# Designs tried in a protein design run: peptides against a protein of PDB entry 4N7V. Part 122

Target 1, 222 residues: chain A of PDB entry 4N7V
Amino acid sequence: TLRSITSPLVAHRLKPIRQKTKKAVVSILDSEEVCVELVKEYASQEYVKEVLQISSDGNTITIYYPNGGRGFPLADRPPSPTDNISRYSFDNLPEKYWRKYQYASRFVQLVRSKSPKITYFTRYAKCILMENSPGADFEVWFYDGVKIHKTEDFIQVIEKTGKSYTLKSESEVNSLKEEIKMYMDHANEGHRICLALESIISEEERKTRSAPFFPIIIGRKP

## One batch from the design tools (peptide; made by RFdiffusion4, then SolubleMPNN)

Design b2_p21_6_s4 (from b2_p21_6, 8 letters changed)
Fold by OpenDDE base, seed 5:
Structure b2_p21_6_s4 (fold): chain B 222 residues (1-222), chain A 21 residues (1-21)
Amino acid sequence: as target 1 above (222 residues)
Amino acid sequence: DEEKLKEIEEEMEELTEEVFS
């Protein structure tokens, strides 16, 4: 099943973006829907031959072939669906579209990993918890130039000198220089606080059922 | 922001070649 290889994409709270590549254009719309446009070139003109439009919660996929399959000239937005529209639920999506859905999902996840959910200013750093899940990326920009980037898989450190290295195990973290450990300790504290705030704010958001509370900024740069 | 967009562009170009080759 599609569910065995990916979960429904989640594009909530993401800003609109349009990314063009050689054979596809992928977009997050103002509506937070995600569109994959399959592009073909003919006579020095690019045409959209197929569109997958995916709902913001990833559960509904609308597929259409612009201009009766002849294609529609590539523009600054996806072509509007007119006829020959197929609508699928996530669990009923034909297998031939799974790779294209996965393409959209990976794009959304990439954008989420770069989209601030919580920005927290401490005395020493700007901390940012991103939108991706599970294990949201966490970035710490120290005002003195040190940077720490935490992901589910690794921790990247950029020192004042520009020296960069990646830590992939707890043992490597424990072997850090004492000076760097101080930065790591601060980063970890900021991370804990952001996660705690995320939980609290999300719960309040659920209770009120109002407009989204995220993204949120806590504090300000000194 | 611009740097992040560049990173997205590079990663998606590679993914496009992988999926649509």
Scores: peptide ipSAE 0.312, ipTM 0.889, DockQ to the pose 0.869
Fold by OpenDDE base, seed 1:
Structure b2_p21_6_s4 (fold): chain B 222 residues (1-222), chain A 21 residues (1-21)
Amino acid sequence: as target 1 above (222 residues)
Amino acid sequence: DEEKLKEIEEEMEELTEEVFS
Protein backbone atom coordinates (compact mmCIF):
# COMPACT_ATOMS: atom_id res chain seq x y z
CA THR B 1 0.00 0.00 0.00
CA LEU B 2 0.98 3.61 -0.39
CA ARG B 3 0.65 4.03 3.36
CA SER B 4 3.37 1.45 3.89
CA ILE B 5 5.72 3.67 1.89
CA THR B 6 4.73 7.13 3.09
CA SER B 7 2.17 8.94 5.21
CA PRO B 8 -0.14 11.58 3.78
CA LEU B 9 1.77 14.79 3.29
CA VAL B 10 0.98 17.74 5.54
CA ALA B 11 1.31 21.17 3.99
CA HIS B 12 -0.55 23.19 6.61
CA ARG B 13 1.00 26.55 7.49
CA LEU B 14 3.53 26.33 4.68
CA LYS B 15 4.15 29.39 2.56
CA PRO B 16 3.64 29.23 -1.19
CA ILE B 17 6.68 28.01 -3.09
CA ARG B 18 7.40 26.81 -6.60
CA GLN B 19 10.38 24.66 -7.48
CA LYS B 20 11.21 23.81 -11.06
CA THR B 21 13.36 20.96 -12.22
CA LYS B 22 13.90 19.60 -15.70
CA LYS B 23 11.12 17.05 -15.56
CA ALA B 24 8.81 18.40 -12.89
CA VAL B 25 7.59 21.50 -11.15
CA VAL B 26 6.36 21.13 -7.61
CA SER B 27 4.45 23.86 -5.84
CA ILE B 28 2.76 24.70 -2.60
CA LEU B 29 -0.14 26.98 -3.47
CA ASP B 30 -1.74 29.79 -1.51
CA SER B 31 -4.43 27.30 -0.61
CA GLU B 32 -1.70 25.08 0.90
CA GLU B 33 -2.44 22.48 -1.74
CA VAL B 34 0.53 20.79 -3.36
CA CYS B 35 0.87 20.47 -7.13
CA VAL B 36 3.21 18.30 -9.12
CA GLU B 37 3.45 19.27 -12.77
CA LEU B 38 5.07 16.76 -15.07
CA VAL B 39 7.02 18.60 -17.73
CA LYS B 40 7.97 17.55 -21.24
CA GLU B 41 9.88 19.54 -23.81
CA TYR B 42 8.72 19.74 -27.43
CA ALA B 43 10.29 22.02 -30.02
CA SER B 44 12.17 23.95 -27.34
CA GLN B 45 8.96 24.62 -25.39
CA GLU B 46 8.10 23.08 -22.04
CA TYR B 47 4.64 21.62 -21.60
CA VAL B 48 2.78 20.35 -18.59
CA LYS B 49 1.48 16.92 -19.51
CA GLU B 50 0.13 15.79 -16.16
CA VAL B 51 -0.80 17.47 -12.89
CA LEU B 52 -1.23 15.96 -9.46
CA GLN B 53 -2.98 18.35 -7.11
CA ILE B 54 -2.87 17.16 -3.52
CA SER B 55 -4.91 18.60 -0.67
CA SER B 56 -3.16 20.27 2.24
CA ASP B 57 -3.78 17.24 4.44
CA GLY B 58 -2.54 14.88 1.74
CA ASN B 59 -5.73 12.83 1.71
CA THR B 60 -7.19 13.90 -1.64
CA ILE B 61 -5.37 13.70 -4.96
CA THR B 62 -6.78 15.31 -8.09
CA ILE B 63 -5.16 14.29 -11.35
CA TYR B 64 -5.71 15.88 -14.73
CA TYR B 65 -4.04 15.97 -18.12
CA PRO B 66 -4.03 19.51 -19.51
CA ASN B 67 -5.36 20.20 -22.99
CA GLY B 68 -6.69 16.71 -23.50
CA GLY B 69 -3.29 15.21 -22.81
CA ARG B 70 -1.56 17.29 -25.46
CA GLY B 71 -0.05 19.40 -22.73
CA PHE B 72 -0.25 23.02 -21.71
CA PRO B 73 2.65 25.46 -21.96
CA LEU B 74 4.55 25.71 -18.70
CA ALA B 75 3.69 28.91 -16.87
CA ASP B 76 4.27 30.49 -13.47
CA ARG B 77 1.45 28.44 -11.97
CA PRO B 78 -0.23 25.11 -12.61
CA PRO B 79 -2.67 25.01 -15.52
CA SER B 80 -6.34 25.01 -14.68
CA PRO B 81 -7.99 21.61 -14.49
CA THR B 82 -9.68 20.41 -17.66
CA ASP B 83 -12.84 18.38 -17.97
CA ASN B 84 -10.77 15.21 -17.71
CA ILE B 85 -10.26 15.08 -13.96
CA SER B 86 -9.76 12.09 -11.70
CA ARG B 87 -10.05 12.35 -7.94
CA TYR B 88 -8.66 9.81 -5.51
CA SER B 89 -8.30 9.38 -1.81
CA PHE B 90 -4.85 8.62 -0.45
CA ASP B 91 -5.71 4.98 0.13
CA ASN B 92 -7.26 4.59 -3.32
CA LEU B 93 -4.51 6.24 -5.33
CA PRO B 94 -3.47 4.02 -8.25
CA GLU B 95 0.00 2.56 -7.85
CA LYS B 96 1.21 4.26 -11.01
CA TYR B 97 1.01 7.59 -9.17
CA TRP B 98 2.73 6.49 -5.96
CA ARG B 99 6.21 7.65 -6.91
CA LYS B 100 4.87 11.04 -7.89
CA TYR B 101 3.03 11.31 -4.60
CA GLN B 102 6.22 10.38 -2.76
CA TYR B 103 7.97 13.09 -4.71
CA ALA B 104 5.44 15.64 -3.48
CA SER B 105 5.66 14.28 0.04
CA ARG B 106 9.43 14.54 0.19
CA PHE B 107 9.24 18.06 -1.12
CA VAL B 108 6.80 19.02 1.60
CA GLN B 109 8.95 17.35 4.24
CA LEU B 110 11.94 19.27 2.99
CA VAL B 111 10.07 22.57 3.05
CA ARG B 112 8.78 21.81 6.53
CA SER B 113 12.32 21.20 7.77
CA LYS B 114 13.12 24.73 6.67
CA SER B 115 9.91 26.41 7.85
CA PRO B 116 9.95 28.04 11.28
CA LYS B 117 7.27 26.91 13.68
CA ILE B 118 8.67 28.57 16.79
CA THR B 119 11.26 31.32 16.80
CA TYR B 120 12.73 31.99 20.22
CA PHE B 121 15.18 34.77 20.89
CA THR B 122 17.50 34.33 23.83
CA ARG B 123 20.17 36.61 25.15
CA TYR B 124 22.74 34.83 23.02
CA ALA B 125 20.94 33.27 20.08
CA LYS B 126 18.02 33.00 17.73
CA CYS B 127 16.49 29.56 18.19
CA ILE B 128 14.18 28.08 15.57
CA LEU B 129 12.08 24.96 15.85
CA MET B 130 10.97 23.85 12.39
CA GLU B 131 7.69 22.39 11.15
CA ASN B 132 8.88 18.93 10.17
CA SER B 133 7.92 15.86 12.13
CA PRO B 134 8.73 13.61 13.80
CA GLY B 135 11.90 15.05 15.31
CA ALA B 136 11.64 18.62 14.07
CA ASP B 137 14.82 20.31 13.00
CA PHE B 138 16.16 22.82 15.48
CA GLU B 139 18.52 25.62 14.56
CA VAL B 140 20.41 27.94 16.85
CA TRP B 141 22.01 31.03 15.42
CA PHE B 142 24.26 32.57 18.03
CA TYR B 143 24.74 36.28 17.61
CA ASP B 144 28.50 35.81 17.70
CA GLY B 145 28.41 33.63 14.59
CA VAL B 146 28.25 30.11 15.99
CA LYS B 147 25.52 27.95 14.49
CA ILE B 148 24.10 24.66 15.68
CA HIS B 149 21.70 22.64 13.57
CA LYS B 150 20.02 19.67 15.20
CA THR B 151 18.16 17.04 13.21
CA GLU B 152 16.85 13.64 14.10
CA ASP B 153 20.00 12.14 12.60
CA PHE B 154 22.82 14.50 13.50
CA ILE B 155 24.04 17.75 14.98
CA GLN B 156 25.93 20.14 12.77
CA VAL B 157 28.18 22.75 14.34
CA ILE B 158 29.61 25.78 12.62
CA GLU B 159 32.21 27.52 14.74
CA LYS B 160 33.21 31.18 14.71
CA THR B 161 36.14 30.31 12.49
CA GLY B 162 33.79 28.84 9.92
CA LYS B 163 34.88 25.33 10.75
CA SER B 164 31.99 22.96 10.27
CA TYR B 165 31.55 19.42 11.51
CA THR B 166 28.80 16.90 12.12
CA LEU B 167 28.18 14.92 15.28
CA LYS B 168 26.34 11.61 14.96
CA SER B 169 26.70 10.12 18.42
CA GLU B 170 26.57 11.09 22.04
CA SER B 171 30.23 10.18 22.36
CA GLU B 172 31.15 12.75 19.78
CA VAL B 173 29.09 15.37 21.59
CA ASN B 174 30.84 14.52 24.83
CA SER B 175 34.23 14.89 23.18
CA LEU B 176 33.58 18.50 22.20
CA LYS B 177 35.80 21.27 23.47
CA GLU B 178 34.50 22.96 26.57
CA GLU B 179 33.84 26.21 24.76
CA ILE B 180 31.65 24.41 22.22
CA LYS B 181 29.88 22.51 24.97
CA MET B 182 28.69 25.82 26.34
CA TYR B 183 27.02 26.58 23.03
CA MET B 184 25.57 23.10 22.93
CA ASP B 185 24.19 23.47 26.44
CA HIS B 186 22.50 26.71 25.47
CA ALA B 187 21.14 25.16 22.29
CA ASN B 188 19.75 22.22 24.23
CA GLU B 189 18.06 24.52 26.70
CA GLY B 190 16.51 26.53 23.90
CA HIS B 191 15.36 23.32 22.29
CA ARG B 192 13.75 22.13 25.50
CA ILE B 193 11.91 25.41 25.89
CA CYS B 194 10.67 25.38 22.29
CA LEU B 195 9.38 21.84 22.64
CA ALA B 196 7.63 22.71 25.87
CA LEU B 197 6.03 25.78 24.32
CA GLU B 198 5.00 23.81 21.25
CA SER B 199 3.17 21.36 23.47
CA ILE B 200 1.40 24.06 25.46
CA ILE B 201 0.43 26.12 22.43
CA SER B 202 -0.76 23.09 20.50
CA GLU B 203 -3.00 22.12 23.37
CA GLU B 204 -4.52 25.59 23.48
CA GLU B 205 -5.01 25.45 19.71
CA ARG B 206 -6.90 22.22 20.10
CA LYS B 207 -9.17 23.70 22.74
CA THR B 208 -10.00 26.93 20.94
CA ARG B 209 -10.42 25.49 17.42
CA SER B 210 -9.50 28.89 16.03
CA ALA B 211 -6.95 30.03 13.50
CA PRO B 212 -3.54 28.45 13.94
CA PHE B 213 -1.27 29.99 16.54
CA PHE B 214 1.84 28.97 14.64
CA PRO B 215 4.20 30.23 13.49
CA ILE B 216 5.04 32.10 16.66
CA ILE B 217 7.87 34.36 17.71
CA ILE B 218 8.92 34.56 21.34
CA GLY B 219 11.11 37.38 22.53
CA ARG B 220 13.02 39.74 20.32
CA LYS B 221 16.50 40.12 19.02
CA PRO B 222 18.63 42.13 21.48
CA ASP A 1 15.77 32.68 3.01
CA GLU A 2 17.63 32.41 -0.25
CA GLU A 3 20.12 29.88 1.04
CA LYS A 4 17.33 27.57 2.10
CA LEU A 5 15.71 27.94 -1.30
CA LYS A 6 18.94 26.93 -2.99
CA GLU A 7 19.23 23.91 -0.76
CA ILE A 8 15.68 22.93 -1.61
CA GLU A 9 16.38 23.36 -5.30
CA GLU A 10 19.47 21.19 -5.18
CA GLU A 11 17.84 18.44 -3.21
CA MET A 12 14.77 18.45 -5.43
CA GLU A 13 16.89 18.26 -8.55
CA GLU A 14 18.49 15.11 -7.24
CA LEU A 15 15.15 13.68 -6.23
CA THR A 16 13.68 14.50 -9.64
CA GLU A 17 16.41 12.54 -11.35
CA GLU A 18 15.75 9.64 -9.05
CA VAL A 19 11.97 9.58 -9.39
CA PHE A 20 11.49 10.68 -12.99
CA SER A 21 14.51 9.05 -14.71
Scores: peptide ipSAE 0.310, ipTM 0.889, DockQ to the pose 0.885
Fold by OpenDDE base, seed 4:
Structure b2_p21_6_s4 (fold): chain B 222 residues (1-222), chain A 21 residues (1-21)
Amino acid sequence: as target 1 above (222 residues)
Amino acid sequence: DEEKLKEIEEEMEELTEEVFS
């Protein structure tokens, strides 16, 4: 099943963005819907031959073929779904579209990994918890130039000297120089706080059924 | 922000090649 290889994408709270590649254009719209435009070149002109429009919650996929499949000239936005429209739920999406959905999903996840959910200023650093899940990216920009980037899979450290390295195991983390461990400790504390706040705020958001509370900024840059 | 956009572009270019080649 599609669900076995990916979960429904979640584009909530993401800012509009449009990324063009040679064969595809992927966008997050103002509506927070996600569009994948499949691009073909003919006579030095790019045409959109197929569009997957995915709802912000990832559960509804609308697929259409512009101009009866002839294609629509590539523009600054997806062509409107006017003909050859099919609508699917996530669980009913034909397998032939799974890779394209995964493409959209990975794009959204990538954007989420770069979209601040919580910005937290400490005495020493700007901490940012991102929107991606599970295991949201967490960035710490120390005011002295040190940077720590935590992902689900690794920790990247950029030292004052510009030396950069990636840690992929606890053993490597434990082998850090004491000076770097101090930064890591601070980063971890900031991370813990952001996660705690995320939980608390999300719960309040749920209880109040209010508009989204995120993104938020906590504290002020010194 | 600009750097992040560039990173997105680069990663998506690679992904596009992977998925659509």
Scores: peptide ipSAE 0.313, ipTM 0.889, DockQ to the pose 0.913
Fold by OpenDDE base, seed 3:
Structure b2_p21_6_s4 (fold): chain B 222 residues (1-222), chain A 21 residues (1-21)
Amino acid sequence: as target 1 above (222 residues)
Amino acid sequence: DEEKLKEIEEEMEELTEEVFS
């Protein structure tokens, strides 16, 4: 099943974006829906031949073929759906569309990994917890130029000189120079605080049942 | 940010070739 290989995408709280590639255009709309436009070139003109429109919670997929499959000229937004549309739930999506759904899902996850959920200003750095899950990305921009980027898979460090390196194990982290460890310690503290705040704010959001609380900014740059 | 968009563009270009070629 599709569920065995991926979860429904989640595009909530993401800003609109349109990304054109050679064979596809993928968009997050103002409605937070996700659109995949399949592009074909004919006589030096690009046409949209197929569109997958996915709900913000990833559970509903609407598929249509512009102009009865003849295609619609590529524009600055997806073509409007016609009467020739198919609607599927996530669990009922035909297998032939699974790769295209995964394409959309990976795009959303990528955007989420670069979308601030919590911004926390400390005395020494700007800390940012991103929207992706599980294991949200965490970035720390120290005011002196050092940067630390944490993902589920690695930690990237950029030193003042611009030298960058990636750490993939605890052993490598433990082998860091003392001056870098100080930055790492601060980053870890900021990370812990952001995770704690996320939990608290999410709980209050659940109780209030109002507009989303995220993204949120804590503190200010000195 | 512009840097963010560039990174997204690069990754999605690679993924497009993987999925649709």
Scores: peptide ipSAE 0.315, ipTM 0.890, DockQ to the pose 0.852

Design b2_p21_7_s1 (from b2_p21_7 with E1D E7K E14K E19K E21K)
Fold by OpenDDE base, seed 5:
Structure b2_p21_7_s1 (fold): chain B 222 residues (1-222), chain A 21 residues (1-21)
Amino acid sequence: as target 1 above (222 residues)
Amino acid sequence: DEEEEEKEWEEALKELEEKLK
């Protein structure tokens, strides 16, 4: 099943973006829908032959073929659906479209990992919790030039000297120099605070059922 | 063809990552 390969993509709160390849264009729209346009070149002009329009929650996929499959000239946005539209739920998506959905999902996940959900300014650093899940990326930009980037899989450290290294285990973290441990401790505290705020704000957002509260900024640069 | 498509998508993701810095 598609679900065994990937979860429904989540494009909520993402800014519009468009990325072109030779054979496709992936976009996040103003509506937070995700579009995959399949592109073919003919007579030195690019045409969109197929469009997958995925809802912001990833659960609905609308597929259409511009101009009855003849294609529509590639533009700055996906062509509007007209006739011969197919609509599928995530669990009912035909297998022939699974790869395209996976690419859209990877695209969205990358954007999410670079999209601030919470920005928190401390005395020493700018902390950023990103939108991706599970295990959202967390970046700490210390004002003195040190950077720490935490992901679910690793921690990257960039020291003042520009020396960069990646930590993949707790033992490696524990083996850090004392100076770097101080930065790590601060980063971990900032991370804890951001996660706590995310939980509290998300709960209030659920109760209010209004416009999204994220992204948020806590504090200001000193 | 599928391998080429995958490569194109990987390249696109790399390009996107650079744009998002």
Scores: peptide ipSAE 0.345, ipTM 0.888, DockQ to the pose 0.796
Fold by OpenDDE base, seed 2:
Structure b2_p21_7_s1 (fold): chain B 222 residues (1-222), chain A 21 residues (1-21)
Amino acid sequence: as target 1 above (222 residues)
Amino acid sequence: DEEEEEKEWEEALKELEEKLK
């Protein structure tokens, strides 16, 4: 099943973006829907032959073929659905579209990993918790030039000298120089605070059922 | 070609990552 290889994409709160390849264009729309346009070239003109429009929660996929399959000239946005429209749920998506959905999902996940959910300014750093889940990316930009980037898989450190390295285990973290440990401690504290705030804010969103509170900025740059 | 398509998508993701830095 599609669910066995990917989860429904989540494009909520993402800013519009458009990325072109030779054969496709992927977009996040103002509506937070995701579109995959399949592109063919003919006589030095690019045409959109197929469009997958995916809902912001990833659960609904609308597939259409512009101009009855003849194609629509590639533009700065997806062509509007007019005819030859099929609508699928995530679990009922035909297998022939799974790869395209996976690419859309990866695209969205990448955007999420670079989209601030919580920005927290401390005395020493700008901390950013990103939108991706589970295990959201967390970046710490120290004002003195040190950077720490935490992901679910690793921790990347960039020192003042520009020296960069990646840590993949607790033992490697424990073996850090004392000077770097201080930065790591601060980063971890900032991370803890951001996660706590995320939980609290999310609970309030649930209670109020209002407009989203995220993204949020806490504190100010000194 | 699925392999070629995959390569194009990987390149697109790489380009996107650079845009998002």
Scores: peptide ipSAE 0.333, ipTM 0.884, DockQ to the pose 0.847
Fold by OpenDDE base, seed 1:
Structure b2_p21_7_s1 (fold): chain B 222 residues (1-222), chain A 21 residues (1-21)
Amino acid sequence: as target 1 above (222 residues)
Amino acid sequence: DEEEEEKEWEEALKELEEKLK
C-alpha cells in the first residue's frame, strides 16, 4: 500500500514555493495545496501534461490532464483544472501515481524541516524549532557565530572558526570540549523550552479551533 | 526510465535544500 511507503503529506502553514526539474514542477500553493506538474518539451516549449493536486492534509489527490491531454504551456503556476478530473483519497490512489506522491511528500518534508514553527530568542542565541515531524529539526544560531543544528539523526556543530562536525551518538556528545558543551547545554535548554511551548500552544489551538497560532516568535533579539 | 526520474528528483531536492538555506 502507499501508506506502507509514506504517510500523507502535511503542508499546513507552509509558505508557497515552486521547484522545477526537467520533467516536473513541484509547488506549494497559497492555498497550502501541493501540486506536481508533469512536464514535457515539444518544439522548444515546455507543456504540463498531467497535474496531481494534493490537499494540505495529504488525504485528497485531484488528478487532471490539461487541455484534454494535449498539455498546457508551463507557467508560473499550475494550470487550472478544466475537464477529465479524477479525485482520489490517499488510500485509493492508483499505484501508477505513488512515486509522484512520494516525491511530493519528500519535497514537503524538506520544506517543513526549513520552516520555523517556533522562534525563540535567548540572551545568547536565536533558537528555531522547525515544522517537520517526527523529531522536528532544531537550530540554534548563537550571536557569536556558533551554530548547532539538531535533527532526529544527528547534531551538527559549526564553531566560531568555521570548523564543522557531526555528532551521531551520545558518546560523541559527551566527548565534546567543555567550551562546546556550554553551547550544547544552552541549545538543549532552548530546545526543551520550545518543545514545552509547542505542546502548550498546540493544546490551546485545539481548544479554540481558531486561526493557527503558529508560527510564533518568543522574545526579541538583544 | 524510473531510475533517471529518481535521479532528477534527488537533484531537485538537493537544489531545494540549497535554496532553503
Scores: peptide ipSAE 0.347, ipTM 0.888, DockQ to the pose 0.883
Fold by OpenDDE base, seed 3:
Structure b2_p21_7_s1 (fold): chain B 222 residues (1-222), chain A 21 residues (1-21)
Amino acid sequence: as target 1 above (222 residues)
Amino acid sequence: DEEEEEKEWEEALKELEEKLK
């Protein structure tokens, strides 16, 4: 099943973006929907032959073939759906579209990993919890030039000198120089606070059923 | 054809990553 390969993509709260390749264009729209345009070239003109429009929650996929399958000239936005459209739920998506959905999901996940959900200014650093899940990326930009980037898979450290290295195990973290451990301790505390705030704010958001509370900024740069 | 398509998608992801930095 598609679900065994990937979960429904989540594009909520993402800013619009458009990325073109030779054969495709992926877009996040102002509506937070995701579009995959399949592009063909003919007589030095690019045409959109197929469009997958995916809902912001990833659960609905609308597929259409512009201009009766002849294609529509590539523009700065996806062509509007025609009368001949197919609509699928995530679990009913035909297998022939699974690869395209998977790539759309990867694009969205990448954007999410670079989209701030919580920005928290401490005395020493700007901390940023990102939108991706599970295990949201967490970045700490210390005002003295040190940077720590935490992902689900690794921790990257950039020292003041520009020296960069990646830590992939707890043993490597424990083997850090004492000076770097101080930065790591601060980063970990900031991370804990951001996760706690995310939980509290998300719960209040659920209760109020209002517009999204995120992204939020806590504190100010000193 | 599938390998070429996959390569193109990987290149696109790489370009996007650079754009988002």
Scores: peptide ipSAE 0.342, ipTM 0.886, DockQ to the pose 0.859

Design b2_p21_7_s2 (from b2_p21_7 with E7K E14K E19K)
Fold by OpenDDE base, seed 2:
Structure b2_p21_7_s2 (fold): chain B 222 residues (1-222), chain A 21 residues (1-21)
Amino acid sequence: as target 1 above (222 residues)
Amino acid sequence: EEEEEEKEWEEALKELEEKLE
């Protein structure tokens, strides 16, 4: 099943973006829907032959073939659905579209990993919790030039000298130089605070059912 | 064709990552 290889994409709160490749264009729209346009070149003109429009929650996929499959000239936005429209749920998506959905999902996940959900300024650093889940990316930009990037899989450290390395285990973290441990401690504290705030804010959102509170910025750069 | 498509997607994701940094 598609669910066995990917989860429904989540494009909520993402800013519009459009990325063109040779054979496709992937977009996040103002509506937070995701579009995959399949592009074919003919006579030095690019045409959109197929469009997958995915809802912001990833659960509904609308597939259409512009101009009865003849294609529509590639533009700055996806062509509007007019004919040959099919609508699928995530679980009922035909297998022939799974790869395209997976690409859209990976695209969205990448955007999410670079989209601030919480920005927290400390005395020493700008901390950013990203939108991706589970295990949101967490970046710490120290004002002195040190950077720490935490993901679910690793911790990347960039020192003042520009030396960069990746930590993949607790043992490696524990083996850090004392001076680097200080940065790590601060990063971890910032991370803890961001996660706590995320939880509190998310609970309030659930209670109020109002407009989203995210993204938020806490504190100011000193 | 599927391998070429996958390669294009990986390149696109890489380009996007660079754009988002």
Scores: peptide ipSAE 0.312, ipTM 0.866, DockQ to the pose 0.890; fails the geometry check
Fold by OpenDDE base, seed 1:
Order: structure tokens, then C-alpha cells, then sequence
Structure b2_p21_7_s2 (fold): chain B 222 residues (1-222), chain A 21 residues (1-21)
């Protein structure tokens, strides 16, 4: 099943973006829908032959073939669906579209990993909790030039010198130089605070059923 | 063809990652 290889994509709160490849264009729209446009070149003109329009929650996929399958000239946005429209749920998506959906999902997940959910300014750093899940990326940009990037899988450290290294275990973290441990401690504290705030804000958001509270900025750059 | 398509997608994701940094 499609569910065995990916979960429904989640594009909520993501800013519009459009990324072109040779054969496709992936977009997040203002509506937070995700579009995959399949592109073919004819006589030095690019045409959109197929469009997958995926709902912001990833559960509905609308597939259409612009201009009766003849294609529509590639533009700055997906062509509007006219006819020959098929609508599928995530669990009913034909297998022939699974790869395209998977790419859309990976695209969205990447965008999420680079989309601030919480920005927290401390005395020493700009901390950013990202939108991706599970295990949201957490970045700490120290004002002195040190950077720490935490993911679910690793911690990347960029020192003032530009030296970069990756930590994949607690043992490696524990082996850090004392000066780097201070940065790590601050990063961890910032991370803890962001996670706590995320939880509190999300709960209030759920209760109020209002417009999204995220992204949020806490504090100001010194 | 599928491998080429996969490569193009991986390159696109990489380009996007660089763009978003």
C-alpha cells in the first residue's frame, strides 16, 4: 500500500514555493495544496501533461490532464483543472501515481524541515524549531558564529573556524570539548523551551479553533 | 527511465535544500 511507503503529506502553514526540474515542477500553493506538474518538451516549449494536486492534509489527490492530454504551456503556476479529472483518497491512489506522491511528500518534508515553527531569540543565539515531524529539526545560530543543527538522526556542529562535524551518539556528544559543551548545553535548553512552548501553544490553538498561532517568534535579537 | 527520473528528483531536492538554507 502507499501507506506502507509514506504517510500523507502535511503542507499546513508552509509558504508557497515552486521548484522546477527538467521533467516536473513541484509547488506549494497559497492554498497550501501541493501540485506536481509533469513536464514534457515539444519544439523547445515546455508543456504540463499531467498534474497531481494534493490537498494540504495529503488525503485527497486530484489528477488531471491539461487540455485533453495535449498539455498546457508551462507557466508560473499549475494550469487549472478543466476536464478529465480524477479524484482519489490517499488509500485509493492508483499505484502508478505512488512515486509521484512520494516525491511530493519528500519535497514537503524537506520544506517543513526548513520552515520555522518557533523562532526563539536568546542572549546568545537564534534558536529555530522547524515544522517537520516526527522529531522536528532544531537549529541554533549563535551570534558568535557557532551553529548547531539537531535532527532526529544527528547533531551537526559548525565551529567558529568553520570546522564542521556530526555527532550520532551520546558518546560522541559526551566526548566534546568543554567549550563546545557549553554551546550544546545552551542549544539543548533552547530546544527544551521550544518544545515546551510548542506543546502549550498547540493546546491553546486546539482549544480556540482559531487561525494558526504558528509560526511564532519569541524574544528579539539583542 | 525510472532511475533517471529518480536522479532528477534527488537533484531537485538537493537544489531545494541549498535554496532553503
Amino acid sequence: as target 1 above (222 residues)
Amino acid sequence: EEEEEEKEWEEALKELEEKLE
Scores: peptide ipSAE 0.320, ipTM 0.868, DockQ to the pose 0.886
Fold by OpenDDE base, seed 4:
Structure b2_p21_7_s2 (fold): chain B 222 residues (1-222), chain A 21 residues (1-21)
Amino acid sequence: as target 1 above (222 residues)
Amino acid sequence: EEEEEEKEWEEALKELEEKLE
């Protein structure tokens, strides 16, 4: 099943972006929908031959073939849906489209990993919890130049000297120099606070069913 | 062809990552 290889993408709160490749264009629209445009070149002109338009919650996929399958000239935005539109739920998406959906999902996850959900200014650092899930990226930019980037898979440290390294295990984290451990401790505390705030705010969002509270900024840079 | 497409997508994701940093 598609669900066995990816979950429905989530594009809520993401800013519009458009990324072109040789064979495709992936976009997040103002509507927070995600579009995958299949691009073909004919006579030195690029045409959109197929579009997958994915809802912001990833659960609905609308597929259409612009200009009756002849293609529509590539523009700065996806072509509007025309005739012969197919609409699928995530679980009913034909297998032939799974790869494209997977790439759209990866694209969205990447954008999410770079999209601030919570920005928290501490005495020593700017902390940022990102939108990706599970295990949202967490960045700490210390005002003295130290940087820590936590992901689900690793922790990257950039020291004041510019020395950078990646920690992939708890053992490596435990082997850090004491001076770096201080930064790590602060980063971890900031992370804990951001996660706690995320939980509280998300619960309030659920209760109020109002406009999203995220992204949020807490505190000010000293 | 599928391998080439995969490579193109990986390169595109990498380029996007660099742009988003």
Scores: peptide ipSAE 0.312, ipTM 0.867, DockQ to the pose 0.881
Fold by OpenDDE base, seed 5:
Structure b2_p21_7_s2 (fold): chain B 222 residues (1-222), chain A 21 residues (1-21)
Amino acid sequence: as target 1 above (222 residues)
Amino acid sequence: EEEEEEKEWEEALKELEEKLE
């Protein structure tokens, strides 16, 4: 099943972006929908032959073939849907479209990992919790030049000297020199606070059912 | 063809990552 390969993509709160390859264009629209445009070149002009339009919650996929499958000239945005539209739920998406959906999902997940959800300024650093899930990326930019980047899989450290290394286990973290441990401790505290704020704000957002509260900025740069 | 498509997508993701830095 598609669900065994990927979960429904989540494009909520993402800024519009467009990325082109030779054979496709992937976009996040102002509506937070995701579009995959399949591109073919003919007579030195690029044409969109197929479009997958995915809802912001990833659960609905609308597929259409511009100009009766003849294609529509590639533009700065996806072509409008035609009268011949197929609409699928995530679980009913035909297998022939699974790869395209998967690539759209990876695209969105990458954008999410680079999209601030919570920015928190401490005395020593700018902390950023990203939109990706599970295990949102967390970045700490210390004002003295040290950087810590936490992901679900690793922790990257960039020291003042520019020396960079990756930690993949608790043992490696515990083996850090004392100076770096201080930065790690601060990063972990900032991370804890951001996660706590995320939980509280998300709960209030759920209760209010209003416009999204994220992204937020807590504090200011000293 | 599928392998070529996969390669193009991986290159696109890499380019996007660089763009988002």
Scores: peptide ipSAE 0.325, ipTM 0.870, DockQ to the pose 0.840

